# Peptides against a protein of PDB entry 3KDP: the designs that were tried, part 37

Target 1, 230 residues: chain A of PDB entry 3KDP
Amino acid sequence: PFLIFIIANIPLPLGTVTILCIDLGTDMVPAISLAYEQAESDIMKRQPRNPKTDKLVNEQLISMAYGQIGMIQALGGFFTYFVILAENGFLPIHLLGLRVNWDDRWINDVEDSYGQQWTYEQRKIVEFTCHTPFFVTIVVVQWADLVICKTRRNSVFQQGMKNKILIFGLFEETALAAFLSYCPGMGVALRMYPLKPTWWFCAFPYSLLIFVYDEVRKLIIRRRPGGWVE

## One batch from the design tools (peptide; made by RFdiffusion4, then SolubleMPNN)

Design b1_p11_6_s3 (from b1_p11_6, 8 letters changed)
Fold by OpenDDE base, seed 5:
Structure b1_p11_6_s3 (fold): chain B 230 residues (1-230), chain A 11 residues (1-11)
Amino acid sequence: as target 1 above (230 residues)
Amino acid sequence: DVEEELLKAFA
Protein backbone atom coordinates (compact mmCIF):
# COMPACT_ATOMS: atom_id res chain seq x y z
CA PRO B 1 0.00 0.00 0.00
CA PHE B 2 2.71 2.49 0.94
CA LEU B 3 4.74 1.71 -2.19
CA ILE B 4 1.74 2.42 -4.43
CA PHE B 5 1.16 5.64 -2.49
CA ILE B 6 4.70 6.77 -3.34
CA ILE B 7 4.76 5.57 -6.96
CA ALA B 8 1.30 6.79 -7.99
CA ASN B 9 1.31 9.91 -5.74
CA ILE B 10 -2.24 9.18 -4.59
CA PRO B 11 -3.78 10.26 -1.27
CA LEU B 12 -2.63 7.97 1.55
CA PRO B 13 -4.91 4.90 1.51
CA LEU B 14 -3.63 3.34 4.74
CA GLY B 15 -2.19 5.33 7.62
CA THR B 16 0.80 4.36 9.74
CA VAL B 17 -1.45 3.69 12.72
CA THR B 18 -3.65 1.35 10.71
CA ILE B 19 -0.56 -0.53 9.50
CA LEU B 20 0.53 -0.95 13.12
CA CYS B 21 -2.94 -2.19 14.03
CA ILE B 22 -2.69 -4.84 11.31
CA ASP B 23 0.84 -5.94 12.21
CA LEU B 24 0.37 -5.94 15.98
CA GLY B 25 -3.36 -6.42 16.44
CA THR B 26 -4.71 -8.64 13.69
CA ASP B 27 -1.68 -10.75 12.71
CA MET B 28 -0.21 -11.92 16.03
CA VAL B 29 -3.00 -14.14 17.35
CA PRO B 30 -3.61 -15.79 13.97
CA ALA B 31 0.12 -16.45 13.52
CA ILE B 32 0.33 -18.07 16.94
CA SER B 33 -2.80 -20.08 16.19
CA LEU B 34 -1.15 -21.73 13.18
CA ALA B 35 1.47 -23.26 15.49
CA TYR B 36 -1.31 -25.28 17.12
CA GLU B 37 -2.83 -26.58 13.89
CA GLN B 38 -3.05 -30.36 13.75
CA ALA B 39 -1.09 -32.36 11.22
CA GLU B 40 -2.81 -33.18 7.95
CA SER B 41 -4.52 -36.56 7.76
CA ASP B 42 -2.49 -37.57 4.69
CA ILE B 43 1.03 -36.86 6.08
CA MET B 44 1.47 -40.50 7.07
CA LYS B 45 0.69 -41.58 3.48
CA ARG B 46 3.46 -39.52 1.88
CA GLN B 47 6.71 -41.06 0.72
CA PRO B 48 9.90 -39.94 2.44
CA ARG B 49 11.31 -36.78 0.89
CA ASN B 50 14.87 -35.56 0.63
CA PRO B 51 15.08 -33.11 3.57
CA LYS B 52 17.66 -30.87 1.87
CA THR B 53 16.22 -30.38 -1.62
CA ASP B 54 12.50 -30.89 -1.09
CA LYS B 55 12.32 -28.59 1.94
CA LEU B 56 13.85 -25.69 0.04
CA VAL B 57 11.56 -26.14 -2.96
CA ASN B 58 8.50 -26.39 -0.74
CA GLU B 59 9.44 -23.28 1.23
CA GLN B 60 9.84 -21.33 -2.01
CA LEU B 61 6.47 -22.49 -3.32
CA ILE B 62 4.75 -21.69 -0.02
CA SER B 63 6.39 -18.26 0.07
CA MET B 64 5.23 -17.58 -3.48
CA ALA B 65 1.66 -18.67 -2.70
CA TYR B 66 1.51 -16.46 0.39
CA GLY B 67 2.99 -13.62 -1.63
CA GLN B 68 0.16 -13.99 -4.13
CA ILE B 69 -2.40 -14.04 -1.31
CA GLY B 70 -0.84 -10.86 0.09
CA MET B 71 -1.21 -9.20 -3.31
CA ILE B 72 -4.90 -10.14 -3.40
CA GLN B 73 -5.30 -8.65 0.10
CA ALA B 74 -3.72 -5.40 -1.05
CA LEU B 75 -5.94 -5.32 -4.14
CA GLY B 76 -8.98 -5.73 -1.92
CA GLY B 77 -7.92 -2.80 0.24
CA PHE B 78 -7.26 -0.59 -2.77
CA PHE B 79 -10.59 -1.55 -4.30
CA THR B 80 -12.38 -0.36 -1.17
CA TYR B 81 -10.28 2.81 -1.17
CA PHE B 82 -11.08 3.63 -4.80
CA VAL B 83 -14.80 2.90 -4.35
CA ILE B 84 -15.04 5.29 -1.39
CA LEU B 85 -13.18 8.04 -3.20
CA ALA B 86 -15.23 7.52 -6.37
CA GLU B 87 -18.46 7.83 -4.36
CA ASN B 88 -17.11 11.15 -3.09
CA GLY B 89 -16.34 12.42 -6.60
CA PHE B 90 -12.69 11.34 -7.00
CA LEU B 91 -12.30 8.83 -9.81
CA PRO B 92 -9.14 6.63 -9.75
CA ILE B 93 -7.54 8.36 -12.74
CA HIS B 94 -7.99 11.76 -11.09
CA LEU B 95 -6.16 10.57 -7.96
CA LEU B 96 -2.90 9.96 -9.86
CA GLY B 97 -0.49 12.74 -8.94
CA LEU B 98 -3.04 14.45 -6.68
CA ARG B 99 -1.14 13.81 -3.40
CA VAL B 100 0.89 17.02 -3.44
CA ASN B 101 -2.17 19.23 -3.73
CA TRP B 102 -4.21 16.92 -1.50
CA ASP B 103 -1.79 17.22 1.42
CA ASP B 104 -1.29 20.99 1.05
CA ARG B 105 -3.35 22.68 3.76
CA TRP B 106 -3.15 26.03 1.97
CA ILE B 107 -4.99 24.72 -1.10
CA ASN B 108 -8.71 24.75 -0.32
CA ASP B 109 -10.03 24.45 -3.87
CA VAL B 110 -8.85 21.02 -5.03
CA GLU B 111 -11.32 19.90 -7.68
CA ASP B 112 -12.77 16.43 -7.89
CA SER B 113 -13.57 14.60 -11.13
CA TYR B 114 -16.83 16.56 -11.44
CA GLY B 115 -15.44 20.05 -10.80
CA GLN B 116 -16.51 20.30 -7.15
CA GLN B 117 -14.00 22.08 -4.94
CA TRP B 118 -12.81 20.49 -1.70
CA THR B 119 -11.27 22.22 1.30
CA TYR B 120 -8.30 20.71 3.11
CA GLU B 121 -10.51 19.65 6.01
CA GLN B 122 -13.03 17.98 3.71
CA ARG B 123 -10.26 16.11 1.89
CA LYS B 124 -8.73 14.86 5.13
CA ILE B 125 -12.11 13.65 6.35
CA VAL B 126 -12.50 11.61 3.15
CA GLU B 127 -8.92 10.31 3.42
CA PHE B 128 -9.35 9.19 7.02
CA THR B 129 -12.69 7.67 6.09
CA CYS B 130 -10.72 5.42 3.72
CA HIS B 131 -8.28 4.23 6.41
CA THR B 132 -10.85 2.31 8.46
CA PRO B 133 -12.46 0.50 5.49
CA PHE B 134 -9.01 -0.42 4.17
CA PHE B 135 -8.15 -1.93 7.55
CA VAL B 136 -11.48 -3.76 7.78
CA THR B 137 -11.02 -5.06 4.24
CA ILE B 138 -7.68 -6.57 5.25
CA VAL B 139 -9.33 -8.23 8.26
CA VAL B 140 -12.15 -9.69 6.15
CA VAL B 141 -9.68 -10.99 3.56
CA GLN B 142 -7.55 -12.45 6.38
CA TRP B 143 -10.53 -14.62 7.34
CA ALA B 144 -10.09 -16.57 4.14
CA ASP B 145 -6.29 -16.54 4.43
CA LEU B 146 -6.35 -17.97 7.94
CA VAL B 147 -8.85 -20.66 7.00
CA ILE B 148 -6.82 -21.82 3.99
CA CYS B 149 -3.57 -21.84 6.01
CA LYS B 150 -4.98 -24.64 8.17
CA THR B 151 -3.91 -27.18 5.57
CA ARG B 152 -1.14 -27.52 3.02
CA ARG B 153 -2.75 -30.07 0.73
CA ASN B 154 -6.13 -31.13 2.10
CA SER B 155 -9.26 -29.08 1.56
CA VAL B 156 -10.65 -27.24 4.58
CA PHE B 157 -13.73 -29.41 4.12
CA GLN B 158 -11.59 -32.52 4.61
CA GLN B 159 -9.44 -31.25 7.49
CA GLY B 160 -12.22 -29.32 9.22
CA MET B 161 -12.10 -26.45 11.70
CA LYS B 162 -10.20 -28.29 14.44
CA ASN B 163 -8.01 -25.44 15.67
CA LYS B 164 -10.01 -23.60 18.33
CA ILE B 165 -7.22 -21.04 18.72
CA LEU B 166 -7.55 -20.12 15.04
CA ILE B 167 -11.29 -19.64 15.49
CA PHE B 168 -10.56 -17.46 18.51
CA GLY B 169 -8.11 -15.46 16.39
CA LEU B 170 -10.81 -14.81 13.78
CA PHE B 171 -13.14 -13.47 16.46
CA GLU B 172 -10.37 -11.44 18.10
CA GLU B 173 -9.35 -9.65 14.91
CA THR B 174 -13.00 -9.03 14.01
CA ALA B 175 -13.72 -7.65 17.48
CA LEU B 176 -10.65 -5.41 17.25
CA ALA B 177 -11.77 -4.17 13.83
CA ALA B 178 -15.24 -3.41 15.20
CA PHE B 179 -13.77 -1.65 18.24
CA LEU B 180 -11.44 0.53 16.18
CA SER B 181 -14.22 1.30 13.68
CA TYR B 182 -17.05 2.17 16.07
CA CYS B 183 -15.61 3.13 19.46
CA PRO B 184 -16.07 6.86 20.14
CA GLY B 185 -12.84 8.85 19.98
CA MET B 186 -10.99 6.54 17.56
CA GLY B 187 -11.19 9.19 14.87
CA VAL B 188 -9.36 11.65 17.11
CA ALA B 189 -6.93 9.18 18.67
CA LEU B 190 -6.07 6.97 15.69
CA ARG B 191 -7.51 8.83 12.67
CA MET B 192 -9.82 5.86 12.14
CA TYR B 193 -13.22 7.33 11.45
CA PRO B 194 -16.46 5.35 11.87
CA LEU B 195 -17.32 2.89 9.13
CA LYS B 196 -20.72 2.30 7.59
CA PRO B 197 -21.61 -1.37 8.11
CA THR B 198 -22.12 -1.80 4.35
CA TRP B 199 -18.37 -1.40 3.74
CA TRP B 200 -17.66 -4.69 5.50
CA PHE B 201 -19.21 -6.45 2.51
CA CYS B 202 -16.90 -4.73 0.00
CA ALA B 203 -14.11 -7.20 0.83
CA PHE B 204 -16.20 -10.38 0.53
CA PRO B 205 -15.49 -10.98 -3.18
CA TYR B 206 -11.75 -10.93 -2.43
CA SER B 207 -12.13 -13.32 0.50
CA LEU B 208 -14.06 -15.64 -1.79
CA LEU B 209 -11.38 -15.26 -4.47
CA ILE B 210 -8.63 -16.28 -2.03
CA PHE B 211 -10.67 -19.23 -0.81
CA VAL B 212 -11.43 -20.44 -4.35
CA TYR B 213 -7.82 -19.89 -5.43
CA ASP B 214 -6.47 -22.01 -2.60
CA GLU B 215 -9.06 -24.77 -2.98
CA VAL B 216 -8.27 -25.00 -6.70
CA ARG B 217 -4.53 -25.03 -5.91
CA LYS B 218 -4.98 -27.83 -3.38
CA LEU B 219 -7.20 -29.75 -5.79
CA ILE B 220 -4.47 -29.58 -8.45
CA ILE B 221 -1.89 -30.78 -5.90
CA ARG B 222 -4.09 -33.75 -4.98
CA ARG B 223 -4.64 -34.69 -8.62
CA ARG B 224 -1.02 -34.13 -9.72
CA PRO B 225 1.37 -35.00 -6.89
CA GLY B 226 4.85 -33.56 -7.44
CA GLY B 227 3.66 -30.77 -9.73
CA TRP B 228 4.94 -27.18 -9.68
CA VAL B 229 1.90 -26.06 -7.65
CA GLU B 230 2.82 -28.24 -4.65
CA ASP A 1 -17.44 17.53 15.68
CA VAL A 2 -15.68 15.30 13.15
CA GLU A 3 -18.29 12.58 13.56
CA GLU A 4 -21.12 14.97 12.80
CA GLU A 5 -19.32 16.29 9.73
CA LEU A 6 -18.72 12.73 8.54
CA LEU A 7 -22.38 11.87 8.99
CA LYS A 8 -23.34 14.93 6.97
CA ALA A 9 -20.83 14.17 4.23
CA PHE A 10 -21.84 10.52 3.86
CA ALA A 11 -25.57 10.67 4.58
Scores: peptide ipSAE 0.007, ipTM 0.453, DockQ to the pose 0.082
Fold by OpenDDE base, seed 1:
Structure b1_p11_6_s3 (fold): chain B 230 residues (1-230), chain A 11 residues (1-11)
Amino acid sequence: as target 1 above (230 residues)
Amino acid sequence: DVEEELLKAFA
């Protein structure tokens, strides 16, 4: 998100505080939860790795986690961001290059796509209104990430949801998202304004996309072991 | 108030 912010010179889609909340609040507990996930039935039959030669995480897994899934997460967040700004009169094309004027507190006549002028305060309100839904989008997408990371080859339908710690992690990140979204004072304290419950569903297509993608990937791996998608 | 309208729109 931050790279696109710099490259496209658009208003900031995700604040520093929200980034910290993601890194510390929504990522740590789920990551720990995955350490206690039930092993796949086939993994237990594998030979021990050589700790001197074998990487703990292979390049394919890294590519999947940080490349493909990360791209879908980013797209989900930006989709939410663009929807909110479009509903407030700022079409995506109009946002390109707007950051300099957007962030200038002395410019109070920034026009939207329809010629409406926005004061600095008004612009910051709508910007901060984007932060919460972006964060929530990441949480909802993260649900899918956690579920798909339970297994490498087996379908979620085969292994199921047996890890109570993982379920707790899903609950914790959701509760945190709800707290940050709806607790009074979060707009002032964290610049995260409340959002309608319907905004939670904005991320669902992307969460589903990740889920479907991973299930298809796993299906291909089972049918064609040793492929590039493993 | 734009803030109030935005809060009504998104809360």
Scores: peptide ipSAE 0.006, ipTM 0.440, DockQ to the pose 0.096
Fold by OpenDDE base, seed 3:
Structure b1_p11_6_s3 (fold): chain B 230 residues (1-230), chain A 11 residues (1-11)
Amino acid sequence: as target 1 above (230 residues)
Amino acid sequence: DVEEELLKAFA
């Protein structure tokens, strides 16, 4: 999100404080919970790991976790961001290069895609209105990410949801998202304005996409052991 | 302020 903000010079889609809430509030408990995940049911049926050739964390796993899933997560957030801005008169093409004028408090006549002028205050309201839905989108996508990270090869349906700490993590991040979205004062403290409940559902297609993608990937791995998908 | 610092770091 921040890289696209810099490269495209668009209005800030996700505030730094909001990013910290994701990294520290939303991701930590789930990440710790994965350390307590039960071994895959088929782990004892596998050949012993060769410590010289079989890395515990290989490049493929890293690429999946940080590359592919991270990109889908970012796309989900940006989709929500662009929808909100478009609903407020700022089409995606118009946002390119707009940051400089957007962030200038002395410019009170920034035009949207329809020629409507926006004051600095109005622009900041719209910007902060984007932060909360972006954050919530990330959380909802993280539900799928956390669930799929339970196993490397087995389907979630095969492994089950036995890790109570992981389940607690899902509730914790959801509760945190709700708190940050609806608690009075969050607009001032975190630049997160209250969210319409409908925006929670905007991320669901992306969560489903991640889930389906991973289940298909795992299915391929099970059918073709030793393939490049593993 | 943190946002401005980050922007400066990447500019």
Scores: peptide ipSAE 0.015, ipTM 0.391, DockQ to the pose 0.023
Fold by OpenDDE base, seed 2:
Structure b1_p11_6_s3 (fold): chain B 230 residues (1-230), chain A 11 residues (1-11)
Amino acid sequence: as target 1 above (230 residues)
Amino acid sequence: DVEEELLKAFA
């Protein structure tokens, strides 16, 4: 998100503080939960053929998979961002290069895609309105990520959700998201204005996409053991 | 690492 912000010079989609809340708040318990996940029964029974090469291959493949998931998460956030701005008159194409004028307090006549002029205050309200749903989108997409990351080969449906810590993590991050979204003062403290409950649903397609992606990946791994998809 | 990938995606 930040790279796109810099490269495209669009209005800031997600505040730095909010990013920190994702990293430190929402991801900590989930990350710990993964450390306590039960190993897949089939992995435990197989000794690595070559501990060095097999580990490296696995790490590379895991990194690639997580990289792809991270990209999907970011896309989900940006989708929400662009939808909100579009609903407020700023089409995605119009946002390109707009940051300089957007952030200038002395320019009170920034035009939207329809020729409506926006004051600095109005623009910032819209911007900060985007922060909360972007964050929530990440959390909702992360639900899927946490569920899929506990296993490498087995389907979530096969492995089940036995990790109580993972389940706790899901509740914790959801509670945090609700707190940050609806607690008074968050708009000032975190530049996160209250979120309409309907925006929580905007992330669901992306969560589903991650589930489908991972299940397909795992299916391929099961059918082709030792393949490049592991 | 989801966090690292998110950071990379956000960077």
Scores: peptide ipSAE 0.005, ipTM 0.350, DockQ to the pose 0.029; fails the geometry check

Design b1_p11_6_s4 (from b1_p11_6, 8 letters changed)
Fold by OpenDDE base, seed 5:
Structure b1_p11_6_s4 (fold): chain B 230 residues (1-230), chain A 11 residues (1-11)
Amino acid sequence: as target 1 above (230 residues)
Amino acid sequence: SLLEELLKAFA
């Protein structure tokens, strides 16, 4: 978000406080829960790792976990951001280069894509209205990310949902997201304005995409051992 | 998190 914010000069899609809420709030319990995941049923059928050549964290794992999945997650957030701004009269193409005028409190006549003028206060309300749905989109996509991290090779359907701590983590992050989104005063304290309940569903296609993508990847690994997707 | 850094990269 910050690189696109800088490169495209668009209004800030995700605030620093919101980012801290993701890292320290919603991600911590889920990440800890993975330490309690049961070993895959086929672990004893795999060759032993060579500790001298095989890293625990390899480039493929990093690329999958952070590169590909992180990109899909960011795309989900930006999709929500662009939809909200478009519903308020700011089409994506009009947002390019708009940041300078958007953030200037002395400019109270910034035009949208339809020629409507927006005051600084009105623009900031719309901006902060984007932050909370972006955050919630990340949480919804994290559901899929956490679930796919349960296994490296086996399907989640083979592994099952037996990790009670992981299930608790999913509820905890969702409850925290709801609290931050709807608790009175969060708009003042955290710049997280309440979101319409419909915005929770905007991330579902991306969550499903991550889940399907990983299940297909794991299926390919099972069918073609030693392939590049391992 | 790397996700946050990626999100920062995309924000």
Scores: peptide ipSAE 0.011, ipTM 0.538, DockQ to the pose 0.029; fails the geometry check
Fold by OpenDDE base, seed 3:
Structure b1_p11_6_s4 (fold): chain B 230 residues (1-230), chain A 11 residues (1-11)
Amino acid sequence: as target 1 above (230 residues)
Amino acid sequence: SLLEELLKAFA
């Protein structure tokens, strides 16, 4: 999110505090829960890892986690961001290069795509209105990400949902997201204004996409062992 | 600066 904010000079899509809430709040328990995941049923059919040559985290795993899945998460968040700004009169193309004027407190006549003038205060309200649903979008997409990370090769349906700590993590991150989104004072403390409940569903297509994508990938790996997809 | 934007995002 922050890289696109810099490159495109758009209004800040996700606040630094909200990023910290993701990194320290919603991701910690889920990440720890993966340490309690049961070994895949086929693990004993694999040759022992050579600790000198075989890295625990390989380039393919990094590419999947940070490259592909991370980009889909970002796309989900940005989709929500652009929808909210468009509903408030700022079309995506109009946001390009707008950051400088958007963040200038002395400019109180920034025009939207329809010629409506926005004061600095009004602009900051709509910006902070974007932070919460962007955050929630990331959390909803993280549900799928966490679930797909349970296995490397087997389907989630083959592995099952036996890890109670992972299940607890999913509830914890969801409860935390709800707390941060709806608790009084979060708008002042975290610049996270309450969101309409409908915004929780905006991420569901992306969560489903990640899940389907990974299940298809794993299916290909199972059918074509030693392929480039592994 | 990028740093100022980061600081503003925390403020």
Scores: peptide ipSAE 0.011, ipTM 0.488, DockQ to the pose 0.030; fails the geometry check
Fold by OpenDDE base, seed 2:
Structure b1_p11_6_s4 (fold): chain B 230 residues (1-230), chain A 11 residues (1-11)
Amino acid sequence: as target 1 above (230 residues)
Amino acid sequence: SLLEELLKAFA
């Protein structure tokens, strides 16, 4: 998110404090919960792997999978960001290079894609309105990410939701998201304005996309053991 | 924000 902000010179899609809340607040409990996940039913049936070669391959594949999932998460957040700005008159193409004028307090006549002039205060309200739904989008997408990360090969439907700590992590993450989105003062403290409940649903397609992607990946692994997708 | 100031410093 931040890299695109710098490269494209768009208005800030997600505040740094909000990013910290994601990294430290929403990701920690889920990550810990994965440590308590039960082994896949077929792992114990495999012969011992070569510690040198098979770890490296597995780490690389994990890194690629998580990298791809992270990209999908970011895309989900940016989608929400662009939708909100478009609803307020700022089309995605118009946002390119707009940051300099957007962040200038002395410019009170920044035009949107329709020629409407926006004051600095109005622009910042719209910007901060994007932060909360971006954050919530990440959280909702992380639901799918956490669930799919339970297994490497088995489908989520095969492994099931046996890890109660993971379930707790999902609830904690959701509760934190609700707190940050609706608690009074978050607009000042975190630059996160209250979220309309409808924006929670904006993330669902991306959550589903991650879920489908991983299930397909795992299906391929099951059908072609030792493939490059492992 | 500190970030905006940092970004202005790098920009």
Scores: peptide ipSAE 0.005, ipTM 0.360, DockQ to the pose 0.024
Fold by OpenDDE base, seed 1:
Structure b1_p11_6_s4 (fold): chain B 230 residues (1-230), chain A 11 residues (1-11)
Amino acid sequence: as target 1 above (230 residues)
Amino acid sequence: SLLEELLKAFA
């Protein structure tokens, strides 16, 4: 998100506080929960890795996490961001290069795509209105990310949802997201304005996409061992 | 507030 903010010079899609809430609040408990995941049924039948040559985190895993899944996650967030701004009169093409004027408190006549002028205060309200749904989008996408991380090779349907700690992690991150989105004063304290409940569903297509993508990937790995998708 | 200043610094 921040890279596109810099490169495209658009209004900030995700605030620093929301980033901290993701990194420390929503990601930590789910990540720890994976330590309690049950082993895959065939894991003990595999040859041990060579600790001198084999990295725990290989280039393929990095490519999956940051290149593919991370890209889908970012697309989900930006989709939500662009939809909200478009609903407020700012079409995506109009946002390009707008940041400098957007962030200038002395400019109170920034025009939207329809010629309506926006004060600095109004612009910041719209910006902060984007932060919450972007954050929630990340959380909803992280549901899929966490679920797919349960196994390396087996389908989630084969592994099941037996890890109670993982389920607790999903509940915790969702409860935190709801708290940050709906608790009175969060707009002032964290610049996270209340979210319409319908916005939670905006991320679902992306979560489903990640889930389907990973299940297909795992299916390919099972059918064609040694492929580039491992 | 300190939070606003931090937000401005990282924005």
Scores: peptide ipSAE 0.005, ipTM 0.427, DockQ to the pose 0.032; fails the geometry check

Design b1_p11_7_s1 (from b1_p11_7, 6 letters changed)
Fold by OpenDDE base, seed 2:
Structure b1_p11_7_s1 (fold): chain B 230 residues (1-230), chain A 11 residues (1-11)
Amino acid sequence: as target 1 above (230 residues)
Amino acid sequence: DEVEQALLELF
């Protein structure tokens, strides 16, 4: 998100404080819960890893985590961001290069895509209105990400949801997200303005996409062991 | 805002 903010010079889609809430808040318990996941049923049929040649974090894992899943997560967040801004008169194309004028306190006549002029205060309200839905979008997508990380090869349906700590983590991150989104004072403290409950659903297609994508990937791995997808 | 801007400048 931040890279696109800099390269495209768009208004800030996700605040730094909000990023910290993801990394240090909502993602902690879920991530730790993976340490308690049951081994896949076929793990004892696999050859032991060669510690000299095989890394725990390999190029395939990096590609999956950051090159694929991370991109889908970012797309979900940006989708929500662009929808909110478009509903407020700022179409995605109009946002390109707008950051400089957007962040200037002395410019109170920034035009939207329809020629309406926006004061600095009005623009910042819209910007901060984007932060919370973007954050919630990430949390909703993280549900799928956490679930797919349970296994490397087996389907989630084969593995099941037996990890009680993981289930707790899903509820915890959701509860924390709701708290950060709706607790009075969060708009001042964290620049997270309350969102309409309907915005929670904007991320669901992307969460589903991640889940389906990974299940298909795992299916391919099971059918073609030793492929480039593993 | 200043803290957020300062953090943005660090990264």
Scores: peptide ipSAE 0.016, ipTM 0.424, DockQ to the pose 0.027
Fold by OpenDDE base, seed 1:
Structure b1_p11_7_s1 (fold): chain B 230 residues (1-230), chain A 11 residues (1-11)
Amino acid sequence: as target 1 above (230 residues)
Amino acid sequence: DEVEQALLELF
């Protein structure tokens, strides 16, 4: 998100505070929960990893996690961001290069895509209105991420959802997201303004996409062991 | 705001 913010010079889609809330708030419990995941049914049929040659985290895993899944997450967040800005009169094409004027407190006549002028304060309100839904979008996408991380090869339907700690993590991150989104004072304290409940659903297609993508990937792995998708 | 601005100016 921040790279696109820099490269495209668009208004800040996700604040530093929201990033910290993701990294420290919503990601920790789910990540820890994976330690309690039941082993895959076929795990004992696999050859042991050579600890000297086989890395736990290889380039392929990094490429998948940060490249593919991370990009889908980012797309989900940006989709939500662009929808909110578009609903407020700022079409995506007009956001390109707008950052400099957007962040200048002395410019109070920034025009939207329809010629309406926006004061600095109004612009910051809509920016901070984007931060919360972007954050929530990440959380909703993280549901899928957490679920797909349960297994490497087996379908989630084969593995099941027996990890109670993981389920707790999903509820915890959701509850935290709701708290941060709707608790009075969060707009002032964290620059997280309340979002319309409909914004939660903006992430669902991307969450589903991640889930389906991973299930297809795992299906390919099961059918074609040793492929490039492992 | 100043920290955020400083971070924005870094890029």
Scores: peptide ipSAE 0.008, ipTM 0.380, DockQ to the pose 0.023
Fold by OpenDDE base, seed 4:
Structure b1_p11_7_s1 (fold): chain B 230 residues (1-230), chain A 11 residues (1-11)
Amino acid sequence: as target 1 above (230 residues)
Amino acid sequence: DEVEQALLELF
């Protein structure tokens, strides 16, 4: 998200404080919960990793995490961001290069895509209105990310949802997201303005997409061991 | 604002 903010010179889609809330708040407990996941039923049928040659974190895992899942996650967030800005009069094409004027407090006549002028304060309100739904979108997508991370090869339906700590993590991150989104004073403290409950659903297609994508990937791995998808 | 700006400088 921040790279696109710089490259496309668009208004800030996700605040740094919000990013910290993701990395330290919503993601920490879920990530720790994976350490308590049950071993896959076929783990004993696999040869042990060679600690001298096989890295625990390899290029393939990085490619999957950042190159595929991370990109889908980012697309979900940006989709929410662009929809909110479009609903407020700023079409995606108009946002390109707008950052400089957007962040200038002395410019109070920034025009939207329809010629409506926006003061600095109004622009910051809409920006901060984007941060919360973007954050919530990330959290909702991370539900799928966490669930797909339970297994490397087996379907989630085969593995089941027996990890109580993981389930707790899902509730915790959701409760924290709701708290950060709706608690009075969060708009001032974290610049996270309250969102309409409908915005929680904007991420669901992307969460589903990640889930389906990973289940299909795992299905292919199960059917064709040693394939390029592994 | 200062914390956010400091964080923006870190990231």
Scores: peptide ipSAE 0.015, ipTM 0.482, DockQ to the pose 0.028; fails the geometry check
Fold by OpenDDE base, seed 5:
Structure b1_p11_7_s1 (fold): chain B 230 residues (1-230), chain A 11 residues (1-11)
Amino acid sequence: as target 1 above (230 residues)
Amino acid sequence: DEVEQALLELF
């Protein structure tokens, strides 16, 4: 989000505070829960890792985490961001290069895509209205991320949902996201303005996409061991 | 207001 903010000079799609809420709030318990996941049923049929040659974090893992899954997460967040701004009169093409004027408090006549003028205060309300749905979109997508991280090769349907700590983590992150989104005073304290409940559903297609993508990937790995997909 | 100001100072 921050890289696109700089490169495209668009209004800030996700604030620093919201990023901290993700990294320190919603992601901690889910990440810890993975330590309690049961071993896959085929673990003893795999070749042992060579500690001298095989890295724990390899290019394939980085590519999967950041290049594939992380990209789908970002797309989900940006989709939500662009929809909200478009509903408020700012089409995506109009946002390119708008940051400089958007962030200038002395400019109170920034025009939207339809020629309507927006004050600094009005613009900041819309911006902060985008932050919370972007945050929630990330949390909803993280549901799928956490579930797919249960296994490397087996389907989630083969592994099952037996990890009670992981299930607790899913509820905890969701409850925390709801608290941060709707608790009175969060708009002032964290610049997280309340969102319509319908915005929670905006991320569901991306969550489903991640889940389906990973299940297909794992299916290919099981059918063709040693392929580039592994 | 104090929390907002503190956050503005941190970031």
Scores: peptide ipSAE 0.007, ipTM 0.413, DockQ to the pose 0.034

